# Ledger of designs, part 27: peptides against a protein of PDB entry 5A53

Target 1, 230 residues: chain A of PDB entry 5A53
Amino acid sequence: LVENVKQALFIPGQSCNKNLHDIMVDLSALKKPDMKRFNRKNDIHPFEDMSPLEFFSEKNDCSLMVLMTSSKKRKNNMTFIRTFGYKIYDMIELMVADNFKLLSDFKKLTFTVGLKPMFTFQGAAFDTHPVYKQIKSLFLDFFRGESTDLQDVAGLQHVISMTIQGDFQDGEPLPNVLFRVYKLKSYKSDQGGKRLPRIELVEIGPRLDFKIGRIHTPSPDMVTEAHKKP

## One batch from the design tools (peptide; aimed at target 1 D61)

Design b2_p11_4 (made by RFdiffusion4)
Pose (drawn by RFdiffusion4):
Structure b2_p11_4 (pose): chain A 225 residues (1-189, 195-230), chain P 11 residues (1-11)
Amino acid sequence: LVENVKQALFIPGQSCNKNLHDIMVDLSALKKPDMKRFNRKNDIHPFEDMSPLEFFSEKNDCSLMVLMTSSKKRKNNMTFIRTFGYKIYDMIELMVADNFKLLSDFKKLTFTVGLKPMFTFQGAAFDTHPVYKQIKSLFLDFFRGESTDLQDVAGLQHVISMTIQGDFQDGEPLPNVLFRVYKLKSYKSRLPRIELVEIGPRLDFKIGRIHTPSPDMVTEAHKKP
Amino acid sequence: EDDLIVRSKPL
C-alpha cells in the first residue's frame, strides 16, 4: 500500500557556483541511490514561477527537489521542494553558513551506501513551531528512504542530527538549524554503550522564504486509506 | 512520524 521511495532531483540554478555544487554533491550522497543530479544551470525562480519545477517533477518522476542558488542577499541558497501529483506541495529556503564542512574535511570511514538512517531532532520548536515542524517533516520525508517492517540491528550505521541553535522567544529572528551526520560505534557494558564520530557534511541552515500548501492539497496528500 | 510523511501521489 505504501508508495515507492521518494526520488530527489538536485538542480543547479543560474547562479550556482563550485562551492555550492560541492555542498550538493556531498548532501546528495546521503540520498543514494534515490537521487538524480542535473549538470547544467537552469533559470528557475520558485517564488516567482513554480511551473518549471512542476515540469521537472513530472518528467523525471522526482517528488523531492533541491534548487541551488547564490546571491549576496541569499548566499548558498538551497530551496527544498516537495511535490504532490507533480504539483508544488511546499517550499523552504535553507541557506548554508560559511562555517560549513565537506566530506573532505572529515576522516573517511567505511560506509555502506543505501542504509536506513537514524534521526534525532533537538529542540522543542520542532513539535510546536510551524516553521520548524515543516523542517522536521521535510528532512524526515527526504532522507528516511525505504519503509520496512524488518530492521537488521547491524544496519544501524549512521544518524542524521538536527539541532535548533538555542531556544528563542516569539518575535526574535528564527535560530539556524544545525545539520550533523554521525557514524555509530557501540561497545559492551543487554544494551551497548554508544559513541559517535562525525562524518559530515556539516551544515548550518539559515531559514529563508516559505511556501505552504492549501488545505485542499493537505487533505489529498494526507488522505487515509 | 507517519503523519509527517507527505504522499507524492494520489491514492

Design b2_p11_4_s1 (made by RFdiffusion4, then SolubleMPNN; from b2_p11_4 with E1D L4D)
Fold by OpenDDE base, seed 3:
Structure b2_p11_4_s1 (fold): chain B 230 residues (1-230), chain A 11 residues (1-11)
Amino acid sequence: as target 1 above (230 residues)
Amino acid sequence: DDDDIVRSKPL
C-alpha cells in the first residue's frame, strides 16, 4: 500500500509576526514539496473552535496543519494539528524559545528537495510519557514523506534530532524539546594516497527549542478508526 | 493561573 504523502498547511494567525513568519518559512522548507503556506493572516483559535481548521483541511486536502500565533502568555506558538477524514485528530502547542536560529544563521548548503529525514530521539520519555509519545508520533508523521520500503542509506541527506532537555519528575513542568537539523556531508579524505570515506554531520538549521503548551488528544474512537487498515 | 502548564502525569 503506497500511503499518499501527507500534505502540510502553514497558517499565519492574526498575531503572527516577522520572527514567526521566518520560522514558518524555514521549517516548512523541510516539508517541500508537500507543503502549502497561506500569505494572509487568519483569526483562528484552535482550542476554542476547531471548525476553521477542519474547513481548511478539507479545502486544501491537508492532513497536517501548523498555526503560527504569538501572545504574552504563548510567545512564538506553533500549534501542530493532525486531521483524519478532515476532522481534528490531535493538536499540540509548541512555543519556540527566543534563542532560535534561522537557516540564514548557518552555512548555506545545497540539498535535494523531497528526501526523507532520519530521526533521532534522545530521552526515554519519548517512548514512555504520553505527551512525548505524541510529539514523536507527530514529527515522524509530519516528515515521513513517501513510504519507501528501502531507506537506502544512499538517499539519506538529513538528520532531525529531537532531545528532551533534562530529567523531570511527576508533577514537574515538562522539559523543552530541542529540535536540531543536520546534513550528512560525505568527504573523500586523502590520507597517504588512500581515499577514506568520511561522513560528518553539519547543522543546517533551523534550531528550535520547543516549550510544550496545550494538547488535544484524539478520542478512543478516532484512534481506532485511524489505525484501521483499509 | 499556571493551569496551562503541561506537567508530568503519574504513570
Scores: peptide ipSAE 0.068, ipTM 0.694, DockQ to the pose 0.029
OpenDDE base, seeds 1, 2, 4, 5: peptide ipSAE 0.039, 0.020, 0.024, 0.016; ipTM 0.664, 0.589, 0.620, 0.529

Design b2_p11_4_s2 (made by RFdiffusion4, then SolubleMPNN; from b2_p11_4 with E1D)
Fold by OpenDDE base, seed 2:
Structure b2_p11_4_s2 (fold): chain B 230 residues (1-230), chain A 11 residues (1-11)
Amino acid sequence: as target 1 above (230 residues)
Amino acid sequence: DDDLIVRSKPL
């Protein structure tokens, strides 16, 4: 039994600003068609009360949520939430640094809606460190799309690159995660009468540097249940 | 890599 594609709900918080709105629009465009957006602000504080998010998860049948908030302490904060059985599974705050770029900052390229991106992860901590493992899991889950057996190379349009910004030691602040989106562009080069296929990666945006904030992790029981295979 | 797959609903 293959689970249906996880739906994402993008929620403007009360403190959502223009920048966050624009980021929300651009990031959510990559999740189409499996995305809903609220058009109005909602007063939600997920680390104080999770119940409103659980309600929205159930009401909208969305197991992925992104809450857009901004404060002096947590500027341009995207809280990524996953649910299991419409209960909070995990949460992570990812604050977008001011150096972000929108889709409008790049050459407008058409993309096919619903194509699954390929992910690349740069940094050993994505496999070893609990927080970065959660981030890896989250983004793979968020953009997984339909389980097609054929990741036909012909269907590969997007590469999402996630890079840990530098090395860190225990007790140091967690480095930012650099989120980059590329489109594969195929060219036929006519060199000397032989058409050689050339593939180039073109950055298409958005470009987001994520500062890691607060985290909620699932209970061991929820982990066990959520990882059960049929 | 299979360990990164999280279900959204119980089996």
Scores: peptide ipSAE 0.515, ipTM 0.906, DockQ to the pose 0.843
OpenDDE base, seeds 1, 3, 4, 5: peptide ipSAE 0.510, 0.508, 0.501, 0.504; ipTM 0.906, 0.902, 0.901, 0.906

Design b2_p11_4_s3 (made by RFdiffusion4, then SolubleMPNN; from b2_p11_4 with E1D R7K)
Fold by OpenDDE base, seed 3:
Structure b2_p11_4_s3 (fold): chain B 230 residues (1-230), chain A 11 residues (1-11)
Amino acid sequence: as target 1 above (230 residues)
Amino acid sequence: DDDLIVKSKPL
């Protein structure tokens, strides 16, 4: 059984501001056509009560959700939520640093909607550390799109790069995750009458540095059910 | 790795 493409719901929280709205618009553009956005603010506190998110998951048939909130303690906070059977599977707070760049800060390039990004992960902790493994799993799941057998290199348009910002030891604060989006640009170079194929990576945005916040992890039983193969 | 992919619904 191949599951349908997971739909994402972007939710402005009560404290959502213009900057968070702009970030939401730009990040959600990468999830088109498999994305919904609420136009109204919703007073949701997912680490206090998860029931409103479970309700929205079921009502909208969205197994991915992103809540946009901002406070003095948790500025530019994107809470990423996944559901299993419309119940909360996991949650993670990713706070966008003030140095963010929007799509408007980059050279406008045409792109095809609905193409799967290639991911690159920089940092050993993405494979070893439980928090970074969750982040890796989340972003791979979030942007997976349709299962196509032919990931022909000809269909590759986007690269999403995720980098752990520096080394850390046990008990130290977790480094930020640097989120970068590139477009593959193909050129024909005329060198001496020979047309050589040239490929360049062009940053297209958004540019986001994520500070890690609170995390909710699934129960062992829910993990077993969510990974169960037919 | 297919092991990183979480299902959204019970089978």
Scores: peptide ipSAE 0.386, ipTM 0.884, DockQ to the pose 0.881
OpenDDE base, seeds 1, 2, 4, 5: peptide ipSAE 0.364, 0.382, 0.008, 0.355; ipTM 0.884, 0.887, 0.568, 0.877

Design b2_p11_5 (made by RFdiffusion4)
Pose (drawn by RFdiffusion4):
Parts: sequence; structure tokens; C-alpha cells
Structure b2_p11_5 (pose): chain A 225 residues (1-189, 195-230), chain P 11 residues (1-11)
Amino acid sequence: LVENVKQALFIPGQSCNKNLHDIMVDLSALKKPDMKRFNRKNDIHPFEDMSPLEFFSEKNDCSLMVLMTSSKKRKNNMTFIRTFGYKIYDMIELMVADNFKLLSDFKKLTFTVGLKPMFTFQGAAFDTHPVYKQIKSLFLDFFRGESTDLQDVAGLQHVISMTIQGDFQDGEPLPNVLFRVYKLKSYKSRLPRIELVEIGPRLDFKIGRIHTPSPDMVTEAHKKP
Amino acid sequence: SFVADTAPSPY
């Protein structure tokens, strides 16, 4: 009954550069094998015209898309896009801060590609705040991959951690979201003692513009059998 | 249709 794993399409925009491309490559690696990369630049402006994104979603059968764009106003801009029936469901701009680390900045460890990641979300706003609820929903939908009734404990290899940069009050600017990836190590104490090693990429997301779905589309996308 | 990227993973 459940759908196939959602495919991701990574799209360099007209203003995409090498540094932003490196971020795309390392982040896309977490999506393998359910990912596709475009190599050319495309003149796409999602908050002016959504038509090209819907076109690429249909022709490539990708319900998840990431546009890469950079200007001084919006530097290192990653626009995360989800579609339903090849129409836009929601969009959010996540801009990467300059303190980012790539896979090259971390010791390379053994890594089995294609395993179900673990998730931890730190911050009460992930459950109550509309913006952060969308971010939690986005990254769960994006990276969870295969849904299954069976889990091999040996397959519990890495965790995707997302932390809001401190609590905040209403009216203040929205804090950044801290994207971290760790590999698990376990030791005997039955329950094991758990330790973590960072493997990257390390990304601090600055929140930009947001597009939300209509009530009609939510009804269809979230319809229950 | 979807075609997966076959390039080796950097991990």
C-alpha cells in the first residue's frame, strides 16, 4: 500500500558555484541511491514561477527537489521542494552559513550506502512552531528512505541530528537549524553504551522564504486509506 | 522516468 521511496533531484541554478556544488554532492550522498543530479545550470526562480520545477518533477519522476542558488542577498541558498502529483506541495529556502564542513574535513570511515538513517530532533519548536514543523516534516520525508516492518540492529549505522540554535521568543528572528551527521559506536555495559563520531557534512541552515500548501492539497496528500 | 546516479559515493 505504501508508496515507493521518494526520489530526489538536485538542480544547480543559474547562480550555482563550485562551493555550493560541493555542498550538493556531499548532501546528495546521504540520499543514495534514491537521487539524481543535474550537471547544467538552469534559470529557475521558484517564488516567481513554479512551472519549471513541476515539469522536472514529472519528467524525472522525482517528488523531492533541491535548487542551488547564490546571491549576496541569499548566499548558498538551498531551496527544498516537495511535490504531490507533480504539483508543488511546499517550499523552503535554507541558506548555508560560512562555517560549513564538507566530507573532506572529517576522517573517512567505513560507511554502508543505502541504510535507513536514524533521526534526532532537538528543540521544542519542532513540535509547535509552523516553520520548524515543516522543517522536521521535510527532512524526515527526505532522508528516511525505505519504509519497512523489519529492522536489522546491525543496520543502525548513522544518525541525522537537527538542532535549533537555542530557544527563542515570539517576534525575534528565527534561529538557525544545525544539521549534523554522526556514525554510531557501541560498547558493552542487555543495552550497549553509545558514542558518536561526526562524519559530516556539517551545515548551519538559515531560514528564508516559505511556500505552504492549500487546504485542498493537504487533504489529498494526507488522505487516509 | 527516474534514473539513479551511479557515481561512487564519497563516503

Design b2_p11_5_s1 (made by RFdiffusion4, then SolubleMPNN; from b2_p11_5, 3 letters changed)
Fold by OpenDDE base, seed 4:
Structure b2_p11_5_s1 (fold): chain B 230 residues (1-230), chain A 11 residues (1-11)
Amino acid sequence: as target 1 above (230 residues)
Amino acid sequence: PFVPDTSPSPY
């Protein structure tokens, strides 16, 4: 079964600013062609009322949504939402730190639209801690792209790296997640008469450090339904 | 009442 590529909807909230708009544009470029954006600001408070997001999921046929808001308490906040059957499955607030870099801050490289990125995750908590497991699942789901049998390295263009910024103990604030995007660059090195292919990673942006905010987790029943393979 | 902007922009 070729799973249909999940469509993403980017929604500017009422408090969306220029910086968040620019971040939204650059991050959404990685989701092309499977992305929509609203032009107008929408007054949505997903942790107070989820119904507007369920409405947008159904009306736009988007199982992925990103709400862009900013306040003193939650500056540069990207709320990532997933739906199952157009009902809210999970939500997570990821606040972009002020040290962000846009695509314009990096060397412009040509790329093919729609190629599936490879992911790398750094930090044991991505496999053990429930919040980081949700983040890992979310980003893998968000950028999965077309299921091509292209296990071939020749089809790989991008690497998305996600790193937990340091160690933490139980009861401590959760470390930021460092989001980085690289392009694979192949070189032919002539060393000693043997041409060995050398692959280098070149950062292409955006560069985002995510501070973790509020989380909504699915009910056990929704987890069971979402894991049923057709 | 919440009035959603359902105008998607192609990107």
Scores: peptide ipSAE 0.013, ipTM 0.560, DockQ to the pose 0.098
OpenDDE base, seeds 1, 2, 3, 5: peptide ipSAE 0.008, 0.010, 0.009, 0.011; ipTM 0.537, 0.517, 0.506, 0.563; seeds 1, 2 fail the geometry check

Design b2_p11_5_s2 (made by RFdiffusion4, then SolubleMPNN; from b2_p11_5 with S1P A7S)
Fold by OpenDDE base, seed 5:
Formats: C-alpha cells, sequence, structure tokens
Structure b2_p11_5_s2 (fold): chain B 230 residues (1-230), chain A 11 residues (1-11)
C-alpha cells in the first residue's frame, strides 16, 4: 500500500511575526514538495474554535497543519494539527525558544527534495509518556514522505534528531524537545591507504528547541478509525 | 525567492 503522502499547510496566525515566518519557511522546506503556505495572516484560535482548521484541511486537502502565532504567554508558538477525514485528530502547541537557528545560520548544503528523513528519538519518554508519544507520532507522520521501497541507505540524506532535554519526574514541567536536522555527508577518508567510507552528520538547520504547550488528544473512537489500516 | 503561493485561497 503506497500511503498517499500527507500534505502540510502552514498558516500564519494574526500574531505571526518575522521570526515565526522565517521558522515557517525553513521548517516547511523540509516538507517540500508536500507543503502549502498561506501568505496572509488568518485569525485562528484552535483551542477556542477548531472549525476554521477543519475547513482549511478540507479545502486545501491537507491532513497536516501548522499555525504560527506569538503572544507574551505563548511566544513563537507553532500549533501542529493533524486531521482525519478533515476533522481534528490532535493538536499540540510547540513554542520555539529564542535560541533558534535558521538554515541561513548553517553552511548551505544542496539536498534532494522529497527524500525521507531518518528520525532519531532520544529519551525513554518518547515511548512511554503520552505527550512525548504524541510528539513522536506527529513528527514521524509529518515528515514520513513517500514510502519508497528504496529506503536504501544510499537514499538517506537527512537525519532529524529529537531529544527530550533532560529527565523529569511526575508532576514536573515537561522538558523541551530539541529538534535538530543533519545531513549525511560521505567522506572518502584516506586513512592509511584504505579508503574507508566515512559518514558524518553535518547540522544543516533549522535548530529548534520546542517548549510544550496546550494539547488536544484524539477521542478513542478517532484513534481506532485512524489506525484502521485500509 | 518568494515561493509562489500555490496554496488555494483559504476562503
Amino acid sequence: as target 1 above (230 residues)
Amino acid sequence: PFVADTSPSPY
């Protein structure tokens, strides 16, 4: 089953600023060609009314959405939304910390558009804690790309690393998720006359530290329907 | 380069 690649829609909210716009451009570049962006600001408050997002999902045929908003309480907020049957499945606010780096802050490397990134997750909570499980699921779903049978190691150009920033106990604030993007660079190292293929990871950006905000979790019924393999 | 707004109008 070739699962159709999920399309992403990037939406600047009314409070979208230059930093969020730049972050949006850079993050959305990783989703090309399966990405649309609105150029105009839209007044959307997804935790108050989800109906505009459902409308946008259907009208744009996008099951993934990212709303860009910023306030004093929720600075540089990227609300990631997934839909199922154009209905809201889940939402999560991920606020980008001020220490972010753009693609322009790194050495420009040419990359092939449409190659599926490899994901790495660091932190046990990605497998055990509901919020981090949702984040893991979201990012895997968001950047899955085309299921080419040729996920040969030769096709791996990008690694997306997601790290939980430290340990936490029950009842403590959830640590940030460190989002890092690397390119695999093959070097022919002449070490001692043997050409050993050396692979190095080179950070290419963007670099984003996500603070976790509000979450909408799917209903049990929607979970069941969304996990039904056709 | 402004990536052409290939998104359908939200409205």
Scores: peptide ipSAE 0.021, ipTM 0.619, DockQ to the pose 0.084
OpenDDE base, seeds 1, 2, 3, 4: peptide ipSAE 0.009, 0.020, 0.021, 0.020; ipTM 0.506, 0.631, 0.606, 0.635

Design b2_p11_6 (made by RFdiffusion4)
Pose (drawn by RFdiffusion4):
Structure b2_p11_6 (pose): chain A 225 residues (1-189, 195-230), chain P 11 residues (1-11)
Amino acid sequence: LVENVKQALFIPGQSCNKNLHDIMVDLSALKKPDMKRFNRKNDIHPFEDMSPLEFFSEKNDCSLMVLMTSSKKRKNNMTFIRTFGYKIYDMIELMVADNFKLLSDFKKLTFTVGLKPMFTFQGAAFDTHPVYKQIKSLFLDFFRGESTDLQDVAGLQHVISMTIQGDFQDGEPLPNVLFRVYKLKSYKSRLPRIELVEIGPRLDFKIGRIHTPSPDMVTEAHKKP
Amino acid sequence: EDDLIVKSGIP
């Protein structure tokens, strides 16, 4: 009854550069094998016209899309896009800070591609705040991959960690979201003792513009059997 | 978590 794994399409925008492309490549690796990359630049402006994104969603059968854009106003801009029936469901701009680390900045470890990641979300706002609830929903939908009733403990290899940069009060600017990836190591103490090793990429997301779905589309996208 | 999953609507 459940749907196939959502496919991701990574799209370099007109203003995409090499540094932003490196961020795309390393992040796209976490999506393998359910991922496609475009090589050319495309003149796409999602908050002016959504038509091209809906077109690419249909013709490539990708319900998850990431547009790469950079200006001084919005540097290292990653616009995450989800579609329902090839129409736009929601959008959010996540801009990467300059303190980012790539896979090259971390010791390469053995890594089995295609395993179900673990998730940990740190921050009460992930459950109560509309903006951060969308981000939690986005990244769970984006990277969870295959849904299954069966889990091999040996397959528990890595964790995707997302942390809000400190608590905050209403009216203040929204804190960044800290994207971290760790590989698990376990030792005997039955329960194992767990340690973590960072494997990257390391990304600090600055929150930009947001598009939310209408109530009618939410009803259809979240309809229950 | 299932409530956070958006259906693609793709056949």

Design b2_p11_6_s1 (made by RFdiffusion4, then SolubleMPNN; from b2_p11_6, 4 letters changed)
Fold by OpenDDE base, seed 1:
Structure b2_p11_6_s1 (fold): chain B 230 residues (1-230), chain A 11 residues (1-11)
Amino acid sequence: as target 1 above (230 residues)
Amino acid sequence: DDDDIVSSGRP
C-alpha cells in the first residue's frame, strides 16, 4: 500500500512571535520528513478569507497547514487547517497555554525521523463531542495519515497522548487538550540475573496545552467526497 | 535544520 502521507505546511502569520516560532519548530520536527515551513511571515486571516490558504495548499502540495498567530484575544494560536482537493475542509484554532515546554526543556533522546507515533486519547468526549472528534480526527490525520495501527507497531518510537483536561457539562467552556509526547525507551533490567526487557515512557516534548478556539466545519458535500475511497 | 524552510513564492 503506497501510503499517501499527508504533507504539512507550517506558516508563520504576521503576528508570529518567538515562542510560536519555537513551538512551530518543535512540533514540525515530529512531522519530518513530511513537513514544510515558510521562512517569512504571511498576513493571513483564515476566518476572514480562506483563499490564501487554498493557494498555499495547492502551490506546496500540502493538505495540512498550521498557521501561527498571536493576539491579545488569541495568544499563541495554532490554526490547524485541512484541505481536500486544495479546498478548505476544516479549520480549528488551538491556542498554546503559557506553560508550554520545548524539546530543549527535556533530556535529548535520539529518534529516527519518519517513524509515526502511536496515539492515545483520554476522555470520552473524543468519541462523542463534535469538537473533540474533530481534534482527534485532525491529529490522527496529521501524524498518521492513512497508515494502519499494525504498521505503526513495527516502528513504534513515539507515543502522543492527548487528554481532555477534566470533565465538562453542556454549556461549559471546553476543557483544554493536553498534548504530550513520549519516547519508548527499552532497557534491560537486571532483576535476579534475568535480563527482563523493560519499556519506559519518557516525555520528550513538546508539551502543549491547547485551548480550543474557533472552528470551521466541512460542508456536507466535502464530507461525502472526502470519505469516498477510490 | 534550515533545510526545511521554503518560500511561499508570493511576489
Scores: peptide ipSAE 0.030, ipTM 0.692, DockQ to the pose 0.036
OpenDDE base, seeds 2, 3, 4, 5: peptide ipSAE 0.029, 0.029, 0.029, 0.030; ipTM 0.697, 0.688, 0.692, 0.695; seed 3 fails the geometry check

Design b2_p11_6_s2 (made by RFdiffusion4, then SolubleMPNN; from b2_p11_6, 3 letters changed)
Fold by OpenDDE base, seed 4:
Structure b2_p11_6_s2 (fold): chain B 230 residues (1-230), chain A 11 residues (1-11)
Amino acid sequence: as target 1 above (230 residues)
Amino acid sequence: DDDLIVSSGRP
């Protein structure tokens, strides 16, 4: 069964800088082979006019988009966009903190392109708070696509960990989301004459701390349509 | 880098 994997389009905005470009390259590498990147900067302001993104979604057959912009107010901003029927479904700004690490900052490990990562979510708010529920849904959708096929454990190479940085109360600023990527490394351990597999997690990058910015949520009608299983 | 780089812009 050919998995209907959602395609992602990475778009440098007009204010995209070198750091954002490097982050884009590293993050998009995790989405290979189901990823496209624009080489030129585009003057797009999605919270002012969404029409250019809908156009790009349709033209490139990509239901996932990431816009890279940076300003004084929104430094290292990655706007994640999902479309349904080439119309904007939802958007969220995730600003990368300055303490980010690139793939080059970690030990280079060989990985197989196209393997779906396992996700772990740390923080109850991922299941209860609307914003974190959207983030959870977004990242699961981004990397797993629409396929409901059980992930073959034998093919599991990567783990993506997302952690809410601390507790918060109503009315307080939303804590950052800590994005971490690990590779599963299996070792043969000889303990007591029984060879037990030892599994270790090795961080491979990128390491990104996301500050939550502006959000566009879908209408209830769009939610209903998007969840209709064919 | 074997990534597909596409041109941006409206026709």
Scores: peptide ipSAE 0.032, ipTM 0.665, DockQ to the pose 0.038
OpenDDE base, seeds 1, 2, 3, 5: peptide ipSAE 0.025, 0.028, 0.027, 0.025; ipTM 0.647, 0.659, 0.654, 0.649

Design b2_p11_6_s3 (made by RFdiffusion4, then SolubleMPNN; from b2_p11_6, 5 letters changed)
Fold by OpenDDE base, seed 4:
Structure b2_p11_6_s3 (fold): chain B 230 residues (1-230), chain A 11 residues (1-11)
Amino acid sequence: as target 1 above (230 residues)
Amino acid sequence: DDDDLVSSGRP
C-alpha cells in the first residue's frame, strides 16, 4: 500500500535569516523525501492574508507548509500551516529560542531516508489543552501522514520527543515546547550468558525550543470535513 | 548544504 504521505513545503519569508535557513535545512531533512524547499524569499504575512499560502499549497501539491520569518517581536519564527483541499485548515507560530542546536552540533550518524519517526509527548496538556492538542496533532500529521500503517519495529530508527517545559495555570503564558530528535542504537549486551538487546537513545538534532505565538484554528465545519474518513 | 529544490514565484 503506497502511504499517502503529506508533502511539506518550506518557504523562506522576506525576513528569513541565516539561522532560520539552517534550522529549515535541518528540520526539513527529517521530512525527506516528502519535502520541497524554496530558495527565494517570499513576502508572505499569513495572519494578514492567507491567499498566497493557499496558492502555494495547490500549485505544489503540499498540504503542509512552514514559513520562516524573523522580527524583533517574533524572532526565529516558524509558522506551521496545514491545508485541507488547498484551503487553510490551521496555523501556528513556533518561535525557535536562541539556544537551538543544529545537526552539525551532534555526532554525525547514518540514517535511512524515509523512515517515519516514533513520537513521545511529555505533558498532560498535550491531551487536554487546545493549543497543545493542536501542536501534537500538527507534528504527528507532519511526520506520519494520513496512513496509520503499523510501524514495523524493525524499521524504527528515530524518536521525536516533545516536552512541555513546566506547569502552567489558566491565564499564564504557555510554556515552551522542547523538540528533541533521537536515534535508536541497538547493542548486543552479553549479560550472564544471555544476549539481551540493549537499546540506547542518542540525540542527533536538531534541538529546538519552541515558544508558542499566534494561532489560527479551523472552523467546526472544517474539523468535521477533515476527519471524515473516505 | 542541502540544495533548494524549487524556485518560488507566482506566475
Scores: peptide ipSAE 0.034, ipTM 0.705, DockQ to the pose 0.035
OpenDDE base, seeds 1, 2, 3, 5: peptide ipSAE 0.032, 0.031, 0.028, 0.033; ipTM 0.702, 0.703, 0.688, 0.700

Design b2_p11_7 (made by RFdiffusion4)
Pose (drawn by RFdiffusion4):
Structure b2_p11_7 (pose): chain A 225 residues (1-189, 195-230), chain P 11 residues (1-11)
Amino acid sequence: LVENVKQALFIPGQSCNKNLHDIMVDLSALKKPDMKRFNRKNDIHPFEDMSPLEFFSEKNDCSLMVLMTSSKKRKNNMTFIRTFGYKIYDMIELMVADNFKLLSDFKKLTFTVGLKPMFTFQGAAFDTHPVYKQIKSLFLDFFRGESTDLQDVAGLQHVISMTIQGDFQDGEPLPNVLFRVYKLKSYKSRLPRIELVEIGPRLDFKIGRIHTPSPDMVTEAHKKP
Amino acid sequence: DDDLIVSSGNP
């Protein structure tokens, strides 16, 4: 009954550069094998016209899309896009801070591609705040991959950690979201003692513009059997 | 967590 794994399409925008491209490559690796990359630049402006994104969603059968854009106003801009029936469901701009680390900045460890990641979300706002609820929903939908009734404990390899940069009060600017990836190590103490090693990429997301779905589309996208 | 999953609606 459940749908196939959502496919991701990574799209360099007109203003995409090499540094932003490196970010795309390393992040796209976490999506393997359910990922496609475009090589050319495309003149796409999602908050002016959504038509091209819906077109690429249909013709490439990708319900998850990431547009790469950079200007001084919005530097290292990653616009995450989800579609329903090839129409736009929601969008959010996540801009990468300059303190980012790539896979090259971390010791390369053995890594089995295509395993179900673990998730940990740190921050009460991930459950109550509309903006951060969307982000939690986005990244769970984006990277969880295959849904299954069976889990091999040996397959529990890495965790995707997302942390809000401190608590905050209403009216203040929204804190960044800290994207971290760790590999698990376990030792005997039955329950194992767990330690973590960072493998990257390391990304601090600054929150930009947001598009939310209509109530009608939410009804259809979240309809229950 | 299942409630956070957005259906693609694709065939």

Design b2_p11_7_s1 (made by RFdiffusion4, then SolubleMPNN; from b2_p11_7 with L4D N10R; failed a check: a repeat of another design)
Amino acid sequence: DDDDIVSSGRP

Design b2_p11_7_s2 (made by RFdiffusion4, then SolubleMPNN; from b2_p11_7 with I5L N10K)
Fold by OpenDDE base, seed 3:
Structure b2_p11_7_s2 (fold): chain B 230 residues (1-230), chain A 11 residues (1-11)
Amino acid sequence: as target 1 above (230 residues)
Amino acid sequence: DDDLLVSSGKP
């Protein structure tokens, strides 16, 4: 079953600044060609009123949205939104720490647009803790691309790594999620007349450390409907 | 790469 590739819409909020714009451009580049960006700021407060996002989802045929906002309390905030039937499914705030790196901070490498990244998740909480399970689900869904049964290992160019920054106990603040993007570079090493294939991971950016903010979880009914395979 | 900048769907 070829699942339709989910389209993403990137929305600058009213408080979007240059840094957030640059982050938006670089992160959205990883979603090409299945990405749209607004060029105008939109005054949207998704945890107060979700209706504008549902409107944008329907009008742009995008089931994924990212709202870029910044405030004193929520600096460099990327609100990730998923819709089902153009209704809000879930939302999560991920605030980018000030130590971020853009694509311009790394060596430019040629890559084919539209190839599916491989994901790696480091931290047991990605499978056990509800918030980190949602993050894992979100990013897999966001970058999944066309569902091809063939993991053509030959077509693997990108690795997205997500790491929980340290251990935590119940009642402690949730550790940041470290987002890293690598390109697989194949080398033919000539070692003594034997060409051995060497593969290296080269970081290409962006480099983002996400602080977890507010979350909207789907209703049980919506979970059931969203998991119904046609 | 002509990034199709979609205008805000605000009516």
Scores: peptide ipSAE 0.030, ipTM 0.654, DockQ to the pose 0.037
OpenDDE base, seeds 1, 2, 4, 5: peptide ipSAE 0.022, 0.029, 0.021, 0.022; ipTM 0.646, 0.655, 0.644, 0.641; seed 1 fails the geometry check

